# Ledger of designs, part 55: peptides against a protein of PDB entry 6B4E

Target 1, 295 residues: chain A of PDB entry 6B4E
Amino acid sequence: TNFDKISKMFWHYKDKIAQIKQDIVLPIKKADVNVRNLLSRHKRKINPKFGQLTNSNQQLFKIQNELTQLINDTKGDSLAYHWILNFIAKAVVHQAETEVRVKPESALPLGKLTLYLLVQFPELQELFMARLVKKCPFVIGFTCEIDTEKGRQNMGWKRNNENKWEDNTSYDERMGGILSLFAIITRLQLPQEFITTTSHPFPIALSWHILARICNTPLNLITNTHFVILGSWWDAAAVQFLQAYGNQASKLLILIGEELTSRMAEKKYVGAARLRILLEAWQNNNMESFPEMSP

## One batch from the design tools (peptide; made by RFdiffusion4, then SolubleMPNN)

Design b2_p13_8_s1 (from b2_p13_8, 5 letters changed)
Fold by OpenDDE base, seed 2:
Structure b2_p13_8_s1 (fold): chain B 295 residues (1-295), chain A 13 residues (1-13)
Amino acid sequence: as target 1 above (295 residues)
Amino acid sequence: DEELLEEIESIEL
């Protein structure tokens, strides 16, 4: 694992967030009143759609079509188009932080919708990844120390209005929710209409990188959160990961489930205990995945 | 993918 490369990638996306603010978010405030009114109306229509997802593919396709139309309405103005995509990127991640954290299986319809939008609107890809990395650096296998304020900020910790850090449980759950969404996206097949014309924007290889990079992380930087997000990843993608890489996938699952948990046993992390339970279920041929969506 | 294989092989746990 090249940690210098990972660090450069992390800071690239941090810089991208700053660039988005300067080049997209701030300029739109000074845009033509008609453009601002259009975007305000579209924002109000788009925002609730992510919460309208169910386990139904029919409902998914309906929402996909509605969002596609709304986004296409902005293409006449490049700034408006990029603004609405950035809004969508933020809204999707927010949905992962709020709904997926408490109902992990909701990551499947959200992930399908997100993947469709990422392919249909390629400019969303960098906006979405930048938001993911800012909120949950684990998606690229980045880890730093959290004994400093800057380290905690870099790892996506939030402070309240009183400058108090969020509690560990809240942080763990948010990271788990975001990573569940990302894991689902990496293991989903492209919609049938795109398979022959488009490469997957966030392929299953990105899940490989997450696992391998965490295994290579210095042990003094490993926390309960690492095990929580690995457990979230496991629920979301382990079955499909095994299907994709076979024996090599098995090696990584053993490394995270057995070796990494054993190395950290003295810490008695709750997340590590859960990951060992998932490993044992797999060893007993009882690995579970999220149920497929209905027609 | 050779890069992915190298990454696993480099893991020292």
Scores: peptide ipSAE 0.261, ipTM 0.877, DockQ to the pose 0.110
Fold by OpenDDE base, seed 5:
Structure b2_p13_8_s1 (fold): chain B 295 residues (1-295), chain A 13 residues (1-13)
Amino acid sequence: as target 1 above (295 residues)
Amino acid sequence: DEELLEEIESIEL
């Protein structure tokens, strides 16, 4: 693992967030009133759509079509188009932080929707990845110390208006929700209409990188959160990961489930205990996956 | 395997 490269990638996306604010978000405030009104209406229509997802593919396709139309309405103005995509990127991540956090299986319809949009609107990819890395650096296998304010901020910790840090449980659950979404995206196949024309923007190899980079992270930087997000990843993608990489996948699952948990046993992390249970279930031929969506 | 843990990302996909 090249940690210098990972750090450079992390800071690239942090800089991208600042750029988005300067070049997209702030300029819209002084844009033509008709453009601002259009975006305001679209924002109000788009925002509820993510919460309207169910375990139904029919409902998914309906929402995909509605969002596609709404986004296409903005293409006449490049700034408006990028603004609406940035809004969508933020909304998707927010849905992961709130809904997927409490109902992990909801990552499946959300992931399908997101993957469709990422392929349909390629400019969404950098906007979405920047938002993911800002909120959950684990998606690229980045870890730093959290003993400083800056370190906590870099790792996506939130402070309230009173400058109090969020609770450990809240942080762990948010990170788990975001990572569940990302894991699902990496293990999904492209929609049939794109398979022959487009490469997967966030392929299963990115799941490999997450696991490998965490395994190679200095042990003094490993926290309960690392095990929580590994457990979230496992529920979301382990079955498909094994299908993709076979024996090599098995080795990596053993590394995270057995070796990493054993090395950290003295810490008695709750997340590590859960990951151990998932490993044992797999060893007993009882690995579970999220249920498939209905027609 | 400790060796794999140290350099696991070097494994070709």
Scores: peptide ipSAE 0.042, ipTM 0.746, DockQ to the pose 0.118
Fold by OpenDDE base, seed 3:
Structure b2_p13_8_s1 (fold): chain B 295 residues (1-295), chain A 13 residues (1-13)
Amino acid sequence: as target 1 above (295 residues)
Amino acid sequence: DEELLEEIESIEL
């Protein structure tokens, strides 16, 4: 694992977030009143759509079509188009932090919707990845120390209005929710209309990188959160990961489930205990995935 | 993918 490369990637996306603020978010506040009104209306229509997802493909397709129309309405103005895509990127991640956090299986319809939008609107890809890395650096296997304020901020920790850090459970659950979404995206097949003409923007190889990079992370930087997000990843993608890489996938699952948990046993992390249970279930031929969506 | 294989082989716990 080349940690210098990972760090460069991390800071690239941090810089991208700053650029988005300067080049998209702030300029739109000074844009023509008609453009601002259009975007305000579209924002109000778009935002509820992510919460309207169910375990129904029919409902998914409906929402895909509605969002496609709303986004297409902005294409006549490049700034407006990029603004609405950035809004969508933020809204999707927010949905992962709130809904997927409490209902992990909701990552499946959300991931399908997100993947569709990423392919349909390629400019969303960099905006979305930047937002993911900002909120959950684990998606690229980045880890730093959290004994400093800057370190905690870099790892996506939030402060409330009183400048108090969020509790460990809240952080773990949020990171788990975001990573569940990303894991789902990496293991989904492209929609039928794209599968022969378009490459997957966030392929299953990115899941490989997450696992391998965490295994190579210095042990003094490994926390309960690492095990929580690995467990979230496992629920979301382990079955499909095994299908994709076979024996090599098995090696990585054993490394995270057995070797990494054993190496960190002295810490008695709750997340590690859960990951151990998932490993044992797999060893007993009882590995489960999220249920498929209904028609 | 040779890069992915190299990444696994480099893992030391």
Scores: peptide ipSAE 0.164, ipTM 0.829, DockQ to the pose 0.109
Fold by OpenDDE base, seed 4:
Structure b2_p13_8_s1 (fold): chain B 295 residues (1-295), chain A 13 residues (1-13)
Amino acid sequence: as target 1 above (295 residues)
Amino acid sequence: DEELLEEIESIEL
């Protein structure tokens, strides 16, 4: 694992967030009143859509079409278009932080919607990845120490209005929610209309990188959160990962489920205990995936 | 297993 490359990637996306603020978010505040009003209306229409997702493909397609129309309405103004996409990127990640964390299976419809939008609107890809890396560096296998304020900030820890860090449980759950969404996206097939014309923007190989990079992370940097997000990934993608890589996938699952958990056994991490349960379920031929969506 | 880790790192995806 080239950790220097990962660090460079991490900081690239951190810089991208700053750029987005400077080049997209701030300029819109000075834009024409008609543009601002348009975007305000669109924001109000878009925001509820993510919460309207169900385990129904019909509902998914409806929402996809509605969002597509709303986004297309902004294409005449590049700044407005990028602003809407950035808003969507933020909203999707926020939905993962709030809903997916408590209902992991909701990552499936959200992931399908997100993948559709990422392919339909390629400019969303960098905006979305930047937001993901900012909020959950685990998506690229980045880890740093959290003994410093800067380290915690880099790892996506939030402070409240009183400058107090969030509790460990809240952080773990948020990271798990975001990682679940990303894992789902990596294991989904492209929508039928794109299969022959477009490459997958975030393919299953990115899941491989997450697992491998975590396995190669210095053990002194491994926390309960690492095991929590691995468990979230497992629920979201392990079945499809095994289908994609066969024996090599099995090796990785054993590495995270048995070897990594064993090496950290003295810490008695709750996340590690859960991951062992998932490993045991697999060994007993009881590996489960999220249920498929209804028509 | 360090050998498995090396093997995994060598895999081109």
Scores: peptide ipSAE 0.127, ipTM 0.796, DockQ to the pose 0.141

Design b2_p13_8_s3 (from b2_p13_8, 8 letters changed)
Fold by OpenDDE base, seed 2:
Structure b2_p13_8_s3 (fold): chain B 295 residues (1-295), chain A 13 residues (1-13)
Amino acid sequence: as target 1 above (295 residues)
Amino acid sequence: MEELLKKLESIQL
């Protein structure tokens, strides 16, 4: 694992967030009134759609079509188009932080929708990844110390208006929710209409990177959160990961489930205990995945 | 496959 490369990637996306603010968010405030009104109306129509997802593919396709039309309405103005995509990127991540964190299986319809949009609107990819890395650096396997304020900020910790850090449980759940969404995206197949013409924007190999980079992380930087997000990843993608990489996947699952948890046993992390339970379930041929969506 | 093996071999756990 090249940690210098990972760090450079992390800071690239941090810089991208700043660039988005400067080049997209701020300029739109000075845009033509008709453009601002259009975007305001579209924002109100788009925002609730992510919460309207169910376990139904029919409902998914409906929402896909509605969002596609709304986004296409903005293509006449490049700034408006990028603004609406940035809004969508933020909304999807927010949905992961709020809904997926408490109902992990909701990551499947959300992930399918997101993957569709990422392929249909390629400019969404960098906007979405930048937001993911800012909120949950674990998606690229980045970890730093959290004994400093800057370190906590870099790892996506939030402070309230009283400058108090969020509690550990809240942080763990948010990270788990975001990671679940990303894991789902990496293990989903492209919609059939895109398979022959488009490469997967966030393929299963990115799941490999997450696991391998965490395994290579210095042990003094490993926290309960690492095990929580590994458990979230496991529920979301372990079955498909094994299907993709076979014996090599198996080795990596053993490394995170057995070896990493054993090395950290003295900490008695709750997340590690859960991950060991998942490992044992797999060893007993009881590995579970999220249920497939209905027609 | 070779890329995967390199990734696996690079794990320093």
Scores: peptide ipSAE 0.031, ipTM 0.728, DockQ to the pose 0.127
Fold by OpenDDE base, seed 4:
Structure b2_p13_8_s3 (fold): chain B 295 residues (1-295), chain A 13 residues (1-13)
Amino acid sequence: as target 1 above (295 residues)
Amino acid sequence: MEELLKKLESIQL
């Protein structure tokens, strides 16, 4: 694992967030009133769509079409287009932080929608990844110390209006929710209409990187959160990961489920205990995946 | 597969 490369990637996306603010978000405030009104209307229409997802493919396709139309309405103005995509990127991650954290299986329809949008609108990819890395650097296997305020901020910890850090449980759950979404995206097949013309923007190899990079992370930096997000990843993608990489996947799952948890046993992390349960379930041929969506 | 092996071999616990 090249940690320098990972750090460089992390800071690239941190810089991208700053750039988005300067080049997209702030300029729109000075844009023509008609553009601002259009975007305001679109924002109001778009925002509820993510919460309208169900375990129904029919509903998914409906929402995909609606969002596609709304996004296409902005293509005549590059700034407006990028603003809408950035809004969508933020909204998707927010949905992962709020809904997926409490209902992990909701990552599947959200992930399908997101993957569709990422392929349909390639400019969303960089915006979305920047938002993901900002909120949950685990998606690229980045870890730093959290014994400093800056370290916590870099790892996506939030402060409330009173400048108090969120509690550990809230942080763990948010990270788990975001990671679940990303894991789902990495293991999904492209929609049929894109299979022959487009490469997967965030392929299953990125899941490999997450696991490998966590395994290579210095043990003194490993926290309960690492195990929580590994468990979230497991629920979201382990079955498909095994299908993709076979015996090599098995070895890596054993490394995270047995070896990493054993090395950290003294910490008695709740997340590690859960991961061991998942490992045991797999060993007993009871590995589960999220239920497939209905027609 | 060769690439995967290299990736796996690079893992250090």
Scores: peptide ipSAE 0.031, ipTM 0.730, DockQ to the pose 0.126
Fold by OpenDDE base, seed 3:
Structure b2_p13_8_s3 (fold): chain B 295 residues (1-295), chain A 13 residues (1-13)
Amino acid sequence: as target 1 above (295 residues)
Amino acid sequence: MEELLKKLESIQL
């Protein structure tokens, strides 16, 4: 694992977030009133759509079509188009932080919707990845120390209005929700209309990177959160990961489930205990995935 | 663990 490369990638996306603010978010506030009104209306229509997802493919396709139309309405103005895509990127991540956090299986319909949008609107890819890395650096296998304010901020910790850090449970659950979404995206096949003509923007290889990079992370930087997000990843993608990489996948699952948990046993992390349970279930031929969506 | 990881990364990366 090249940690210098990972750090460069992390800071690239941090810079991208700053650029988005300067080049997209702030300029639109000074845009023509008609453009601002259009975007306000579209924002109000788009935002509820993510919460309207169910385990139904029919409902998914309906929402895909509605969002496609709303986004296409902005293409006549490049700034408006990029603004609405940035809004969508933020909204999707927010949905992962709130809904997927409490209902992990909801990552499947959300991931399908997101993947569709990422392919249909390629400019969303960098906007979405930047937002993911800002909120959950684990998606690229980045880890830093959290004994400083800057370190905690870099790792996506939030402060409330009283400048109090969120509790560990809240942070763990949010990171788990975001990572679940990303894991789902990496293991999904492209929609039928794209599978022969387009490469997957966030392929299963990115899941490999997450696992390998965490395994190579210095042990003094490993926290309960690492095990929580590995468990979230496992629920979301382990079955498909094994299908993709076979014996090599198996070796990596054993590394995270057995070796990494054993190395950190003295810490008695709750997340590590859960990951051990998942490993044992797999060893007993009881590895489960999220249920497939209904028609 | 480290040796195995290096081997796996060399194959996949």
Scores: peptide ipSAE 0.032, ipTM 0.731, DockQ to the pose 0.144
Fold by OpenDDE base, seed 5:
Parts: sequence; C-alpha cells; structure tokens
Structure b2_p13_8_s3 (fold): chain B 295 residues (1-295), chain A 13 residues (1-13)
Amino acid sequence: as target 1 above (295 residues)
Amino acid sequence: MEELLKKLESIQL
C-alpha cells in the first residue's frame, strides 16, 4: 500500500470540493434568472426521487427515466448541467447518510440508480467521488489521526452549530451507510445497455483497495469505525467479492475478519465483534447477501 | 491476478 499516493488522492478530492464551490455553486447565483428558475424547479423534482426508491426494479426504472429527463433538460447550459449533477451527487450521499444508515439493504436500489447515472452522465463521476471522499475517506482507504480538530474534519466528523462533535455512534453509522452504498456500486454489474460500450467506473477492484489499505493501516490509527465500515462492506459485497476473486478474496476476508480483529482484540471494539461473527457465519457456510430486487 | 497478488503480498498483517 502506497500511503503517499492515497494521501495525494484524498487531497485531490478535497481540493475538488473547493473548486466545485468556486466554479459551479457560486457562479450559478449570478446566472440568468431563467436558468436559476429552471434549476430551482429541477431541484424540487429531483430531491424526492431518492426517497421514492423501493425494492422494485420497475420503480427503479421509472425513477431512472425521470431523472434522466430532468438532467438532460439542463445540457443546453454547461454550468447548469454541472450544477444539477453536483446536486445529485450531494443528494445521493445524503441518502446514504440517512436512509442506508438505518436500512443497509436500501443501498441496493440506491446503488443501482447511482451506477446508472454515473455511466449515463460521466461528468457525475468526479463530482460524486469528491463528495464521497469528503464525507467518508474510508471509500479510498484513507485514514488519519482523529485526536486533532483538523484530523477529525479530514475523516468526515461533523460539528454542530455549537461546535460540538457528533457522537461516536452517529459517526460510525453515517460512515457505515456511505460505505454500504459505495460497496454496492463496486459489486453491481453495469446495466445491460452499457456492458459492451462502457467500463465500470467504480469496479470491484476498489473494494479490494479498501480492504487491503485498511489491513495496511498503522494499528494505532485503527478505530471502531474501521470495523463498522468493514462489517457494512461485508453485508453489502462479500458474496460478490468472493465470486469475483475466489481464493484471493478468501485470503483477504480472513485477514480482516480474523487477523485484524485478533490484533485489535484488547480494544474490545463492538464493530470488531460483529465482524468476527460475520467471519464465523461464513466459515459455517452461512454468508448472507441482500435480497435481490423484485421485477 | 498478478496485480492482485502484489497487493495481497504488500499486506503487512
């Protein structure tokens, strides 16, 4: 694991967030009134769509079509187009922080929708990844110390209006929700219409990177959150990960489930205990996956 | 697979 490269990637996306604000968000405030009105209407129509997802593929396809039309309506103005994509990126991550956090299996329809949009609108990819890294650096296997304010900020910790940090449980759950979404995206097949023409923008190899980078993280930086997000990843993608990489996947699952948990046993992390249970279930041929969506 | 092996081999655990 090259941690210097990971750090460079982390800061690249942090800079991208600042750039997005400067080049997309702020300029729209000075845009033509018709453009601003269009975007306002589209924002109001788009925002509810993510909460309208169910376990139905039919419903998913409906929402995909509606969003596609709404996004296409903005293509006549490059700034408006990028603004709406940035809005979508933020909304998807927010849905992961709120809904997926409490219902992990909801990551499946959300992930399918997101993957479709990422392929259909390639400019969404950098916007989405920047938002993911800002909110949950674990998606690229980045970890830093959290004993400083800056360190906590870098790791996506939130402060309220009174400058109080969020509770550990809240942070863990948010990180788990975001990572569940990302894990799902990495393990999904491209929609049939794209398989022969497009490469997967966030392939299963990125799951490999997450696991390997966490395994190589200095032990003094490993927290309960690392185990929580590994458990979230496991529920979301372990079955498909094993299908993709076979014996090599098994080795890596053993490393996170057995070796990493054992090395951190003295900490008695709740997340580590859960991950151990998941490992044991797998060893007993009882690895579970999220249920497939209905037609 | 070779690239994956390199990644696995680089794991310190």
Scores: peptide ipSAE 0.032, ipTM 0.732, DockQ to the pose 0.124

Design b2_p13_8_s4 (from b2_p13_8, 5 letters changed)
Fold by OpenDDE base, seed 3:
Order: C-alpha cells, then structure tokens, then sequence
Structure b2_p13_8_s4 (fold): chain B 295 residues (1-295), chain A 13 residues (1-13)
C-alpha cells in the first residue's frame, strides 16, 4: 500500500471541496434571482426523493425518472447544473448518515439510485467522491491520528454548536452508514441500459482497496471505527466480493476477520467482536447479503 | 489485476 498516494488523494478531495465552495456554492448566491428561485424550487422537490425510496424497484424507477427530469431542467445553465449535482451529492451522503445508519439494508435502493445518477450525470462523480472522502475518509482507506483536533476533523468527526465532539457511538454509526452506501455502489452492476457502453465509475476494485489499505494501516491508528466500518462493508458487499475475486477475496476476508481482529484483541473493540461473528457465520456457510428488491 | 495482487502480498500484520 502506497500511503503517500492515499494521502495525496485525500488532500485532492479536500481541495476539491474548497473549490466547490468557491466556484459553485458561493457564486450561486450572487446569481440572477430567477436562477436562485429555480434552484430553490428544485432543491425542495429533490430533497424528499431520497427518503421516498423503498425496497421496490418500481418506486426506484419512478424516483430515477423524476430526478432525471429535475436535473435536466438545470442543464441550460452550467453553474446551476453543477450546483444541483453538488446538492444531490450532499443529500445522498446525508441520507447515508441518517437512514442507512439505522437501517443498513436501505443502502441497496439508495445505492442503486446513486449509481444510476453517477452514470447518467458524469459530473456528479467527482462531486460525490469529494463529499464521501470529506465525510468518511475510510472510503479510500485513509486513516490518520485522532488525538488532535485537526486529526479528528480530517477523519470526519463532527462538533455540535457547543464545540463538543460527537460521541463515539454516533461517529461509528455514521461512518458505518456512509461506508455501507459506498460498498453497495461498488458491488452493484450497472443498469441494463449502460452495462455494454459505460465503465463502472466506482467498481468492486475500490472495495478491495479499502480492505487492503486498512490491513496495511499501522496498528496504533486502528480504532473501533475501523472494525465497525469493516462489518458494515461485510454486510453490504462480502457475498458479491467473493463472487468477483474468489480465492483472493477469501484471503482478504480472513485477513480482516481473523488476523486483524486477533492483532487488536487486547483492545476488546465491540466492532471487532461483531466482525468475528461475521467471519464465523461465513465459516459455517451462513454468509448473508441484503435481500433483493421487489419488482 | 497485478496491482491488486501486489497490494495483498505487501500486507504485513
């Protein structure tokens, strides 16, 4: 694992977030009143759509079509178009932090919707990845120390209005929710209309990188959160990961489930205990995935 | 993928 490359990637996306603020978010506040009104209306229509997802493909397709129309309405103005895509990127990640956090299986319909939008609107890809890395650096296998304020901020820790850090459980659950979404995206097949003409923007190889990079992370930087997000990844993608890489996938699953948990046993991390249970279930031929969506 | 294989081989726990 080239940690210098990962760090460069991390800071690239941090810079991208700053650029988005300067080039998209702030300029739109000074844009024509008609453009601002259009975007305000669209924002109000778009935001509820992510919460309207169910375990129904029919409902998914309906929402895909509605969002496609709303986004297309902005294409006549490049700034407006990029603003609405950035809004969508933020809204999707927020949905992962709130809904997927408490109902991990909701990552499946959300991931399908997100993947569709990423392919349909390629400019969303960099905006979405930047937001993911900002909120959950684990998606690229980045880890730093959290004994400083800057370190915690870099790892996506939030402070409340009283400048108090969020509790460990809240952080773990949020990171798990975001990573569940990303894991789902990496293991989904492209929609039928794109599968022969378009490459997957966030392929299953990115899941490989997450696992391998965490295994190579210095042990003094490994926390309960690492095990929590690995467990979230496991629920979301382990079955499909095994299908994709076979024996090599098995090696990585054993490394995270057996070796990494054993090396950190002295810490008695709750997340590690859960990951061990998942490993044992797999060893007993009881590896499960999220249920498929209904028609 | 040679890069992915190399990454696994580099793992030291």
Amino acid sequence: as target 1 above (295 residues)
Amino acid sequence: DEELLKEIESIEL
Scores: peptide ipSAE 0.046, ipTM 0.760, DockQ to the pose 0.111
Fold by OpenDDE base, seed 5:
Structure b2_p13_8_s4 (fold): chain B 295 residues (1-295), chain A 13 residues (1-13)
Amino acid sequence: as target 1 above (295 residues)
Amino acid sequence: DEELLKEIESIEL
């Protein structure tokens, strides 16, 4: 694992967030009133859509079509188009932080919707990845110390208006929710209409990188959160990961489930205990996956 | 397993 390269990638996306604010968000505030009104209406229509997802593919397709139309309405103005995509990127991640956090299986419909949008609107990819890395650096296998204010900020810790850090449990759950979404996206096949024309923007190989990079992370930087997000990843993608990489996937699952947990046993992390249970379930031929969506 | 870690680092995807 080249940690210097990972750090460069992390800071690239941090810079991208600053650029988005400067080049997209702030300029819209002084844009034509008609454009601002259009975007305001679209924002109000788009925002509820992510919460309207269910375990139904029919409902998913309906929402996909509605969002596609709303986004296409902005293409006449490049700034408006990028603004609405950035809004969508933020909204999707927010949905992961709130809904997927408490109902991990909701990552499946959200992931399907997101993957569709990422392929349909390629400009969303960098906007979405920047937002993911800002909120959950684990998606690229980045880890730093959290004993400093800057370190916590870099790792996506939030502070309230009183400058108090969020609780450990809240942070762990948010990270788990975001990573569940990302894991689902990496293990989904492209929609049938795109398979022959487009490469997967966030393929299953990115899951491999997450696992390998965490395994290679200095042990003094490994926290309960690492095990929580690995457990979230496991629920979301382990079955499909094994299907994709076979014996090599098995090696990685053993590394995270057995070796990494054993090395950190003295810490008695709750997340590590859960991951161990998941490993044992797999060893007993009882690996579970999220249920498939209904028609 | 240290050998597995080295192997994984060498895996090109």
Scores: peptide ipSAE 0.044, ipTM 0.752, DockQ to the pose 0.132
Fold by OpenDDE base, seed 2:
Structure b2_p13_8_s4 (fold): chain B 295 residues (1-295), chain A 13 residues (1-13)
Amino acid sequence: as target 1 above (295 residues)
Amino acid sequence: DEELLKEIESIEL
């Protein structure tokens, strides 16, 4: 694992967030009143759609079509188009932080919708990845120390208005929710209409990188959160990961489930205990995945 | 694929 490369990638996306603010968010405030009104109306229509997802593919396709139309309405103005995509990127991540964290299986319809939008609107890809990395650096296997304020900020910790850090449980759950969404996206197949014409924007190889990079992370930087997000990843993608890489996938699952948990046993992390349970279920041929969506 | 294989082989736990 090249940690210098990972660090450069992390800071690239941090810089991208700053660039988005300067080049997209701030300029739109000075845009033509008609453009601002359009975007305000579209924002109100788009925002609730992510919460309207169910386990139904029919409902998914309906929402896909509605969002596609709304986004296409902005293409006449490049700034408006990029603004609405940035809004969508933020809304999707927010949905992962709020709904997926408490109902992990909701990551499947949300992931399908997100993947469709990422392919249909390629400019969303960098906007979405920048937001993911800012909120949950684990998606690229980045880890730093959290014994400093800057370190905690880099790892996506939030402070309240009283400058108090969020509690560990809240942080763990948010990170788990975001990573569940990302894991689902990496293991989903492209919609049939795109398979022959488009490469997957966030392929299953990115899940490989997450696992391998965490395994190579210095042990003094490993926390309960690492095990929580690995457990979230496991529920979301382990079955499909095994299908994709076979014996090599098995090696990584053993490394995270057995070796990494054993090395950290003295810490008695709750997340590590759960990951060991998942490993044992797999060893007993009882690995579970999220149920497929209905027609 | 080759890059992924190199990464897993480099894991030292």
Scores: peptide ipSAE 0.040, ipTM 0.751, DockQ to the pose 0.113; fails the geometry check
Fold by OpenDDE base, seed 4:
Structure b2_p13_8_s4 (fold): chain B 295 residues (1-295), chain A 13 residues (1-13)
Amino acid sequence: as target 1 above (295 residues)
Amino acid sequence: DEELLKEIESIEL
C-alpha cells in the first residue's frame, strides 16, 4: 500500500471541497435573482426525493426521472448545473449519515439512485467523491491519528455549536452509514441503459482498496471505527465481493475477519466482535446480503 | 498473515 499516494488523494479532495465553495457555492450568492430563485425551487423539490426511496424499483425509477428532469433544467447555466450537482452530492451523503446509519439496507435504493446519477451526470463524480472523502476518509482507506484536533477533523469528526466533539457512537454510526452507501455503489452493476457505453465510475476494485489499505494500516491507528465500517461494508458488499474475486476475496475476508480482529483482541472493540460474528456466519454458510428490491 | 497481505498488495485490479 502506497500511503503517500493515499494522502495525496485525501488532500486533493480536501482542496476540491475548498474549490467548490469558492467556485460554485459563493458565486451563486451573487448570481442573478432568477437563477437563485430557480435553484431555490429546485433545491426544495430535490431534497425530499432521497427520503422518498423505498425498496421498490418503480419508486426508484420515478425518482430517477424526476431528478433527471430537475437537473436538466439547469444545464443552460453551467454554474447553476454544478451547484445543483454539488447540492445532490451533499444531500446523498447526508442521507447516508442519517438514514442509512439506522437502516443499513436503505443503502441499496440510495446507492442505485446515486449510481444512476453519477453515470447520467459525470460532473457529479468528483463532487460526490470529494464530499465522501471529507466526511468519511475510510472510503479511500485513509487513516490518521485522532489524538489531535486536526487529526479528528481530517477523519471527519464533527463538532457541535458548543465546539464539543460528537460522541464515539455517533461518529461510528455515521461512518458506517456513509461506508455502507459507498460499498453498495461499488458492488452494483450499471443500469441496463449504460452497460455497453460507460465504465463503472466507482467499481468493486475500490472495495478491494478499502479492505487492503485498512489491513495495511499501522495497528496503532486502528480503532473501533475501522471495525464498524468493515462490518458495514461486509453487510453491504461481501457476497458480491466474493462473486467478483473468488478465492482472493476469501483471503481478504479472512484477513479482516480473523487476522485483524485477532491482532486487536486486547482492545475488546465492539465493532471487532461484530465482524467476527459475520466471519463465523460466513464460515457456517450463512452469509447474508441485503434483500433485492421489489419491482 | 503477512504473506497474505503482501500477496494482496501485489494484486492488480
Scores: peptide ipSAE 0.037, ipTM 0.733, DockQ to the pose 0.138

